# Peptides against a protein of PDB entry 4Z63, part 11

Target 1, 334 residues: chain A of PDB entry 4Z63
Amino acid sequence: LCLGMNDLTGNIPEDLFHLKRLNLLGIQENRLSGSLSREIRNLSSLVRLDVSWNLFSGEIPDVFDELPQLKFFLGQTNGFIGGIPKSLANSPSLNLLNLRNNSLSGRLMLNCTAMIALNSLDLGTNRFNGRLPENLPDCKRLKNVNLARNTFHGQVPESFKNFESLSYFSLSNSSLANISSALGILQHCKNLTTLVLTLNFHGEALPDDSSLHFEKLKVLVVANCRLTGSMPRWLSSSNELQLLDLSWNRLTGAIPSWIGDFKALFYLDLSNNSFTGEIPKSLTKLESLTSRNISVNEPSPDFPFFMKRNESARALQYNQIFGFPPTIELGHNN

## One batch from the design tools (peptide; made by RFdiffusion4, then SolubleMPNN)

Design b1_p8_8_s3 (from b1_p8_8, 4 letters changed)
Fold by OpenDDE base, seed 2:
Structure b1_p8_8_s3 (fold): chain B 334 residues (1-334), chain A 8 residues (1-8)
Amino acid sequence: as target 1 above (334 residues)
Amino acid sequence: SSSYVFTE
C-alpha cells in the first residue's frame, strides 16, 4: 500500500493494521500526525515501512519483535522522541534504519550482535548524547552510517579500527574531539570511501603523519573545524579522491603539487584558509575537470550532502556526490 | 566562496 506524496492528515486508520499480508506500507510525504500506532505489530508480513516526512510524534513503538520480515524502516523528518525501542535495536531482519531529523534522545544503543542484517543507519539530526557506541563495528554488514548533528562527546572509539564494513561515514557537527585519534582509527576501515567530519575538532591540528593511509577514500570533508597545520601529506596516497573540502580552517603553507595528481578529483574546496604561495600548475591539468566522462554510476552514501553557500541561506542538498558541480575553490586565502 | 560541505 503506497499512499505517499499526498496531503493526508490525521492518524493512520486502525483497520489498516488488519492487513496481515501487507509487505509494503508507504505513507511518506503527508501530514499524518499523532503517535505511530503499536498496531503496526499486526502487519506481520511487513518488509518496508515508510512513514517519513510526516508530523508523527511520541515514542516509536516497541513492537519490532513482531515484524520478523521488516527490512526497511524510514521515519526521517518526523517528531519522534525517546530512544530507539529495544525490539528495533535488536532486529535481526532490519537492513536500513532511517530516523534522520527527529527528536530522538538519550544514549545511542544498538545490539549490533543481533542486528546481523543492518547495512544502513541514518540517525543524523537528532538529540542523541553521550559517546559513540563502541559496539557499532559488531554490526558486521553496516556500510552506511550517518550520525551527524548529534552530541557525541569525546573521541571516535578504538573499536572502530575493526569497522571493516564501514564505507560511508558522517559525523558532521557531532561535538567530536581528537582528530589525530579519529583519523588514526578510521584509516583501518579498509572499505571507507566517504568521510565527513565537518564542524568537529574545533581548533585542533590536522595531523601530517605519513603513516596515515586511506586507500579507498573518495570523499573527504573536514570543513569548518578551525584546524591548524598544512595540507596533510598522507592524503597524497588516496589516489581515488573525488571530493575534498577542507574549507573554513586555519591551514597554512603551500598547496602541494600532488593535489593535481588526483585523476578523479572534480571538487576541491580549500577556501577560507591561510594557504600561501603559488597555485600549483598541476591543478590546471586535473583530468576529471578536462574530461567529460565523470562516472555518475558509482555507489554513493544513502545520506544527502549539504552545501552552505551563505551562513544566512538555506543549504543546498546534494543526494549524490556527482551532484556537486566541478569546482576548484581557493578563495579567501593569503 | 563562503560555502562548505556537511551532512545533517
Scores: peptide ipSAE 0.586, ipTM 0.936, DockQ to the pose 0.886
Fold by OpenDDE base, seed 5:
Structure b1_p8_8_s3 (fold): chain B 334 residues (1-334), chain A 8 residues (1-8)
Amino acid sequence: as target 1 above (334 residues)
Amino acid sequence: SSSYVFTE
């Protein structure tokens, strides 16, 4: 049953929960309000539940133990409060959980040992606090993780050295500290292609440790951290780099010539730093900017990117990395 | 540019 993209109001009719054969319930992009009914438990055949972009409030019902086929739960952009219910945090069937832009709170806890199918987690823009859950690497299929805009104080857990499934990771604006430790840990994530760390590590030094290596890194975003240091030499080994944003830092020194050796680099923002010297001539030879054939079919994160162009303007949303225009921004290096 | 990339 797909009722998305309407102006539906009120609650879900109780009789809808008698649809025991229902595999898909999509009621997204409406004005549905109130609590999400516990009677969802009666939808024992449910594979996909999409309640996103509504006015739902209260706690998410603890009924996911009665939904053994549920693979997709989309609840982004609601007013949900409380924690992740225990049955949801233990769901062995769940592949994707999206609860972005809610009011969920407390410590983030998932039973990753039970969540054997979880591949995508979006909990961005919530009120989670405490530390990052050390057991996330136990989610052996977890590829996509957005934890942006939560209040995770402290460091990236050492356990994330073992996060082999991790491919797309955002911690943007999550009050994280110790960038040197974070990068030193996350370099062990052999499948990591996208790393977003914007609005963390305030005033720290960007490490220039040549022992750091991100083999498959395509997207690195570490903007608006007030980071000190220079362009890190370790980044030169990330031959697959497509997007680099280090804007709004306090980086100094020259822009190195190796920045133009990245064949796939189509978006470079080094603006609002303190870089000096000449613009590398190698930037004029970026193959991605001279050739029309960028392969559009690359896997992207499930979470959207945003670009804030003006303080007062709504951020532009980019659902795919290739939605970014080819860009070289070197402005405001004073 | 006053822009930077982030996620929400």
Scores: peptide ipSAE 0.587, ipTM 0.936, DockQ to the pose 0.837
Fold by OpenDDE base, seed 4:
Structure b1_p8_8_s3 (fold): chain B 334 residues (1-334), chain A 8 residues (1-8)
Amino acid sequence: as target 1 above (334 residues)
Amino acid sequence: SSSYVFTE
């Protein structure tokens, strides 16, 4: 049943929960309100539940043990409160959980040893607090992780050295500290292609450790951290780099010539730093800017990117990395 | 530019 993209109001009719053969319930992009009914438990054949972009409130019901076929739960952009229900945090069937832009709170806890199918987790823009869950690497299929705009004080857990499944990771604006430790840990994530760390590590030094290596890194975003230091030498080994944003830091020194050796680099923002010297001539030879052989078929993160142009302007949303225009921004340097 | 990339 697909009822998305309407102006439906009120609650879900209780009789809808008698549809025991229902595999897909999509009621997204409406004005549905109140609590999400516990009677969802009666939908024992449910594979996909999409309640996103509504006015739902209260706690998410703890009924996911009665939904053994549920693969997709989309609840982004609602008013949900409380934690992740225990049955949801233990779901062996769940492939994707999207609860972005809610009011979920407390410590983030997932039973990753039980969540054997979890591939995508979006919990961005919630009220989770405490530390990052050390057991996330136990989610052996977890590829996409957005935890942005939560209050995860402290450091990236040491256990994330073993996060082999991790490909797309965002921690934007999550009160993280110790960028040196974070990068030192995350370099061990051999499948990591996208790393977004904007609005963390306030005033720290960007490490220039030549031992750091991100083999498959395509997207690095570490903007608006007030980071000190220079362009990191270790980044020159990330030959697949497509998007680099280090804007709104306090980086100094020259822009190195190796920045123009990235064949796939189509978006570079080094603006609002303290870089000095000449613009590298190698930037004029970026192959990605002269020939758009953008392979349209590259996998992207499940979470959207945003670009804030002005403090007063609404951020532009980019659902795909290749939605960004080819850009070289070097403005507002010394 | 006064822009920067982030996620929410």
Scores: peptide ipSAE 0.586, ipTM 0.937, DockQ to the pose 0.884
Fold by OpenDDE base, seed 3:
Structure b1_p8_8_s3 (fold): chain B 334 residues (1-334), chain A 8 residues (1-8)
Amino acid sequence: as target 1 above (334 residues)
Amino acid sequence: SSSYVFTE
């Protein structure tokens, strides 16, 4: 049953919960309000539940133990409060959980040893506090993780060295500290292709440790951190780099010539730093900017990217990396 | 420009 993208108001009719053979319930992009009924437990055949972009409030009901086939739960952009209910945090069937842009609070707790099918987690823009959950690497299929805009004070856990499934990771604006430790840990994530760390590590030094290596890194975003240092030499080994944003830092020295050796690099923002010297001639030879065939069919994160052009302007949303225009931004350097 | 990339 798909009822998304309407002007439906009120609550879900109770009779809808008698549909025991229902595999898909999509009621997204409406004006549905009140609490999400516990009677969703009666939908024992449910594979996909999409309640996103509504006016739901209260706690998410603890009924996911009665939904043994549920693979997809989409609840982004609601008014949900409280925590992740225990049955949801223990769901062995769940592949994707999206609860971005809610009012969920407390310590983030997931039973990753039980969540054997979880591959995508979006909890961005919530009120989670405390530390990053150390047991996330126990979610052995977890590929996509957005935890942006929460208050995860402290460092990236050492356990994330074992996060082999991790491919797309965002921690943007989550009050993180110790970039050297974070990069030293995350380099062990052999499948990591996208790393977003914007608005963290305020005033720290970007490490230039040549022992750091991100073999499969395609997207690195570490903007607006006020980072000191220079262009890191370890980044030159990330031969698959497509998008680099290091804007709004305090980086100094020359832009190195190896920045033009990235055959797939189509988006480069080094603006609002303190770089000096000449623009490398190798940047004029970037194959991705001279050839029309950017491979548009590459896997992307499930979470959107945003670009803030002006402080007062609504950020532009990009659902895919290749939605970014080919860009070289070197402005506002000293 | 005052642009930077982030996620929410």
Scores: peptide ipSAE 0.590, ipTM 0.937, DockQ to the pose 0.838

## One batch from the design tools (peptide; made by RFdiffusion4, then SolubleMPNN)

Design b1_p9_1_s1 (from b1_p9_1, 3 letters changed)
Fold by OpenDDE base, seed 2:
Structure b1_p9_1_s1 (fold): chain B 334 residues (1-334), chain A 9 residues (1-9)
Amino acid sequence: as target 1 above (334 residues)
Amino acid sequence: SSSSWITTE
């Protein structure tokens, strides 16, 4: 049953939960309100539940043990409160969980040993607190992780060295500390292609350790961290780099010539730093900017990117990395 | 852009 993108109001009729053979319930992009009914438990054949972009409130019901076929739960942009229900945190069937832009709180806890099918997790823009869950790497299929805009104090857990499934990771604006440790850990994530760390590590030094290596890194965003240091030499080994945003830091020194050696680099923002010297001539020879054939068909994160001008402004949403225009921003350097 | 940054929030 697909009733998305309407102007439906009120709560879900209880009789809808008598549809025991229902595989898909999509009621996204409406004005549905109230609590999400516990009677969802009656939908024992449910594979996909999309309640996103509504006005739902209250706690998410702890009924997911009665939904053995549920693969997709989309609840982004609602008013859900409380934690992740125990049955949801233990779901062996769940592939994708999207609860971005809610009011979920408490410590983030997932039983990754039980969540054997989880491949995508978006919990961005919630009120989770405490530390990053150390057991996330135990989610052996977890590829896409957005935990942005939560209050995860401290450092990236050492256990993330073993996060082999991780490909797309955002921790933007999550009160993280110790960028040197974070990068030192995350370099062991052999499948990591997208790393977004914007609005963390405030005032720290960007490490320039030649021992750091991100072989498959395509997207690196470490913007608005007030980072000190220079353009990191270790980044020159990331030959697949497509997008680099280091804007709104306090980086100094010259822009190195090797920045123009990235054949796939189509978006470069080094603006609002303290870079000095000449613009490398190699930047004028970037193949990605001269050739029209940007491969639009590459795998991308499940979470959207946002171009923000300030913390309160509505950001422009980009669903794909290639939605960004080819860009070289070097403005506001001294 | 010179007046913006990328995030996922």
Scores: peptide ipSAE 0.587, ipTM 0.910, DockQ to the pose 0.658
Fold by OpenDDE base, seed 4:
Structure b1_p9_1_s1 (fold): chain B 334 residues (1-334), chain A 9 residues (1-9)
Amino acid sequence: as target 1 above (334 residues)
Amino acid sequence: SSSSWITTE
């Protein structure tokens, strides 16, 4: 049943929950309100539940143990409160959980040993607090993780060095500290292709440790951290780099010539820093900007990107990395 | 954009 993208109001009719053979319920992008009924438990054949972009409130019902086939739960952009219900946090069938932009709170806890199928997690823009869950690497298939805009004070857990499944990771605006430790840990994630760390590490030094290596890194975003230091030499070894945003920091020194050696780099934002010297001539030879053969068919994070002008402003949404136009931004430097 | 940054929030 697909009823998305309408102006439906009120609550879900209880009689809908008698549809025991229903595999897909999509009611996204409406004005549905009230609590999500516990009677969703009766939808025992449910594979996909999309209630996103509504006005749902209250706690998410703890009925996911009665939904053994549920693979996709999309609840982003609602008013859900409380925590992740225990049955959801233990779901062995769940592949994707998207609860971005809610009011979920407390400590983030997932039973990763039970969640054997979880490959995508978006919990961005919630009210989770405490530390990042150390056991996330136990989610052996977890590839996409957005935990942005929560209050995860502290450091990236050391256990994340074992996060082998991790490919796309965002921790934007999560009150993280110690960028050196974070990068030192995350370099061990051999499948990591996208790393977004915007609005963390306030005023720290961007490490220039040549021992750091991100072999598969395609997207690095560390914007608006007020980071000091220079362009990190270790980044030059990330030969697959496609997008780099280090804007709104306090980086100094020259823009190195190796920045133009990235064959796939199509988006570069170094604006609003304190870089000096000349623009590297190598930037004029970026193959991605001169060649017509841009591979557009690459895997992308499940979570959206936003281009924000300020913290309070409405951002432009980009669902794919290649949705960003080819860009070189070097403005507002010294 | 010179007046913007990328995030996922």
Scores: peptide ipSAE 0.587, ipTM 0.911, DockQ to the pose 0.665
Fold by OpenDDE base, seed 5:
Structure b1_p9_1_s1 (fold): chain B 334 residues (1-334), chain A 9 residues (1-9)
Amino acid sequence: as target 1 above (334 residues)
Amino acid sequence: SSSSWITTE
């Protein structure tokens, strides 16, 4: 049943939950309100539940133990409160959980040992607090993780050295500290291609440790951290780099010539730093900007990117990395 | 954009 993209109001009719053979319920992009009914438990054949972009409130019902076929739960952009219900946090069938832009709170806890199928997690823009869950690497299929705009004080857990499944990771605006430790840990994530750390590590030094290596890094965003230091030499070994945003930091020194050696680099923002010297001539030879054949069909994160100007302002959404225009921003380096 | 940065929030 697909009823998305309408002007439906009120609650879901209770009789809808009598549809025991229903595999897909999509009611996204409406004005549905109230609590999400516990009677969802009656939809025992449900594979996909999309309730996103509504006005739902209250706690998410703890009925996911009665939904053994549920693979996709999309509840982004609602008013859900409380935590992730225990049955959801233990779901062995769930592949994708998207609860971005809600009011979920408390400590983030997932039973990753039970969540054997979880590959995508978007919990960005919630009210989770405490520490990052150390057991996330136990989610052996977890590839996409957005935990942006929560309050995860402290450091990236040491256990994330073992996060082999991790490919796309955002911790943007999550009150993280110790960028040196974070990078030192995350470099061990051999499948990591996208790393977003914007609005963390306030005023720290960007490490220039030549021992750091991100083999498959395609997207690095560490904007608006007020980071000190220079362009990190370790980044020069990330030969697959496509997008780099280090804007709104306090980085100094020259822009190194190796920045133009990245064959796939199509988006570079170094604006609002304190870089000095000449613009590297190598930037004029970026193959990605001169060649017409950018492969647009590369895997991307499941979570969206946003071009923000203010934390409170609505941002332009980009669903794909290649949605960003080819860009070189070097402005405001005084 | 010179006045913008990328995030996922």
Scores: peptide ipSAE 0.575, ipTM 0.908, DockQ to the pose 0.640
Fold by OpenDDE base, seed 3:
Structure b1_p9_1_s1 (fold): chain B 334 residues (1-334), chain A 9 residues (1-9)
Amino acid sequence: as target 1 above (334 residues)
Amino acid sequence: SSSSWITTE
């Protein structure tokens, strides 16, 4: 049953929960309000539940143990409060959980040992606090993780060295500290292709350790961190780099010539730094900007990207990396 | 854009 993108109001009729054979319930992009009924437990055949972009409030009901076929739960952009229900945090069937842009709070806890099918997690823009959950790497299929705009004070857990399934990771604006430790840990994530760390590590030095290596890195965003240092030499070994945003830092020195050697680099933002010297001639020879069509069919994160000017302004949303226009932005340097 | 940055918030 798909009822998305209407002007439906009120709550879900209780009789809807009698549909024992229902596999898909999509009621997204409406004006549905009140609590999400616990009677969703009656939908024992449910595979996909999409309640996103509504006015739901209260706690998410703890009934997911009665939904053994549920693979997809989308609840982004609601008013949900409380934590992740225990049955949801222990769901062995769940592949994707999206609860971005809610008011969920407390310590983030997932039973990753039980969540054997979880491959995508979006909990961005909530009120989770404490530390990053150290056991996330125990979610052995977890590929997409957005935890942006929560209050995860401290460092990236050492356990994330073992996060082999991790491909797309964002921790933007989550009060993280110690970029050197974070990069030193995350370099062990050999499947990592997208890393977004914007609005963290305030005033720290960007490490220039030649021992750092991100072999499969395609997207690196570390913007607006007030980072000091220079263009990191270790980045030159990331031969698959497609998008680099280091804007709004305090980086100094020259833009190195190797920045033009990235065959797939189509988006470069180094603006609002303190770079000096000449623009490398090699940038004029970037294949992606001259003759190469970059494949738009490459795998992308499940979480959206935003081009943001400030916290109060509406950001432009990009659902894929290739939605960004080919860009070289070097403005507001010395 | 020089006046913006990328995030996932």
Scores: peptide ipSAE 0.584, ipTM 0.909, DockQ to the pose 0.641

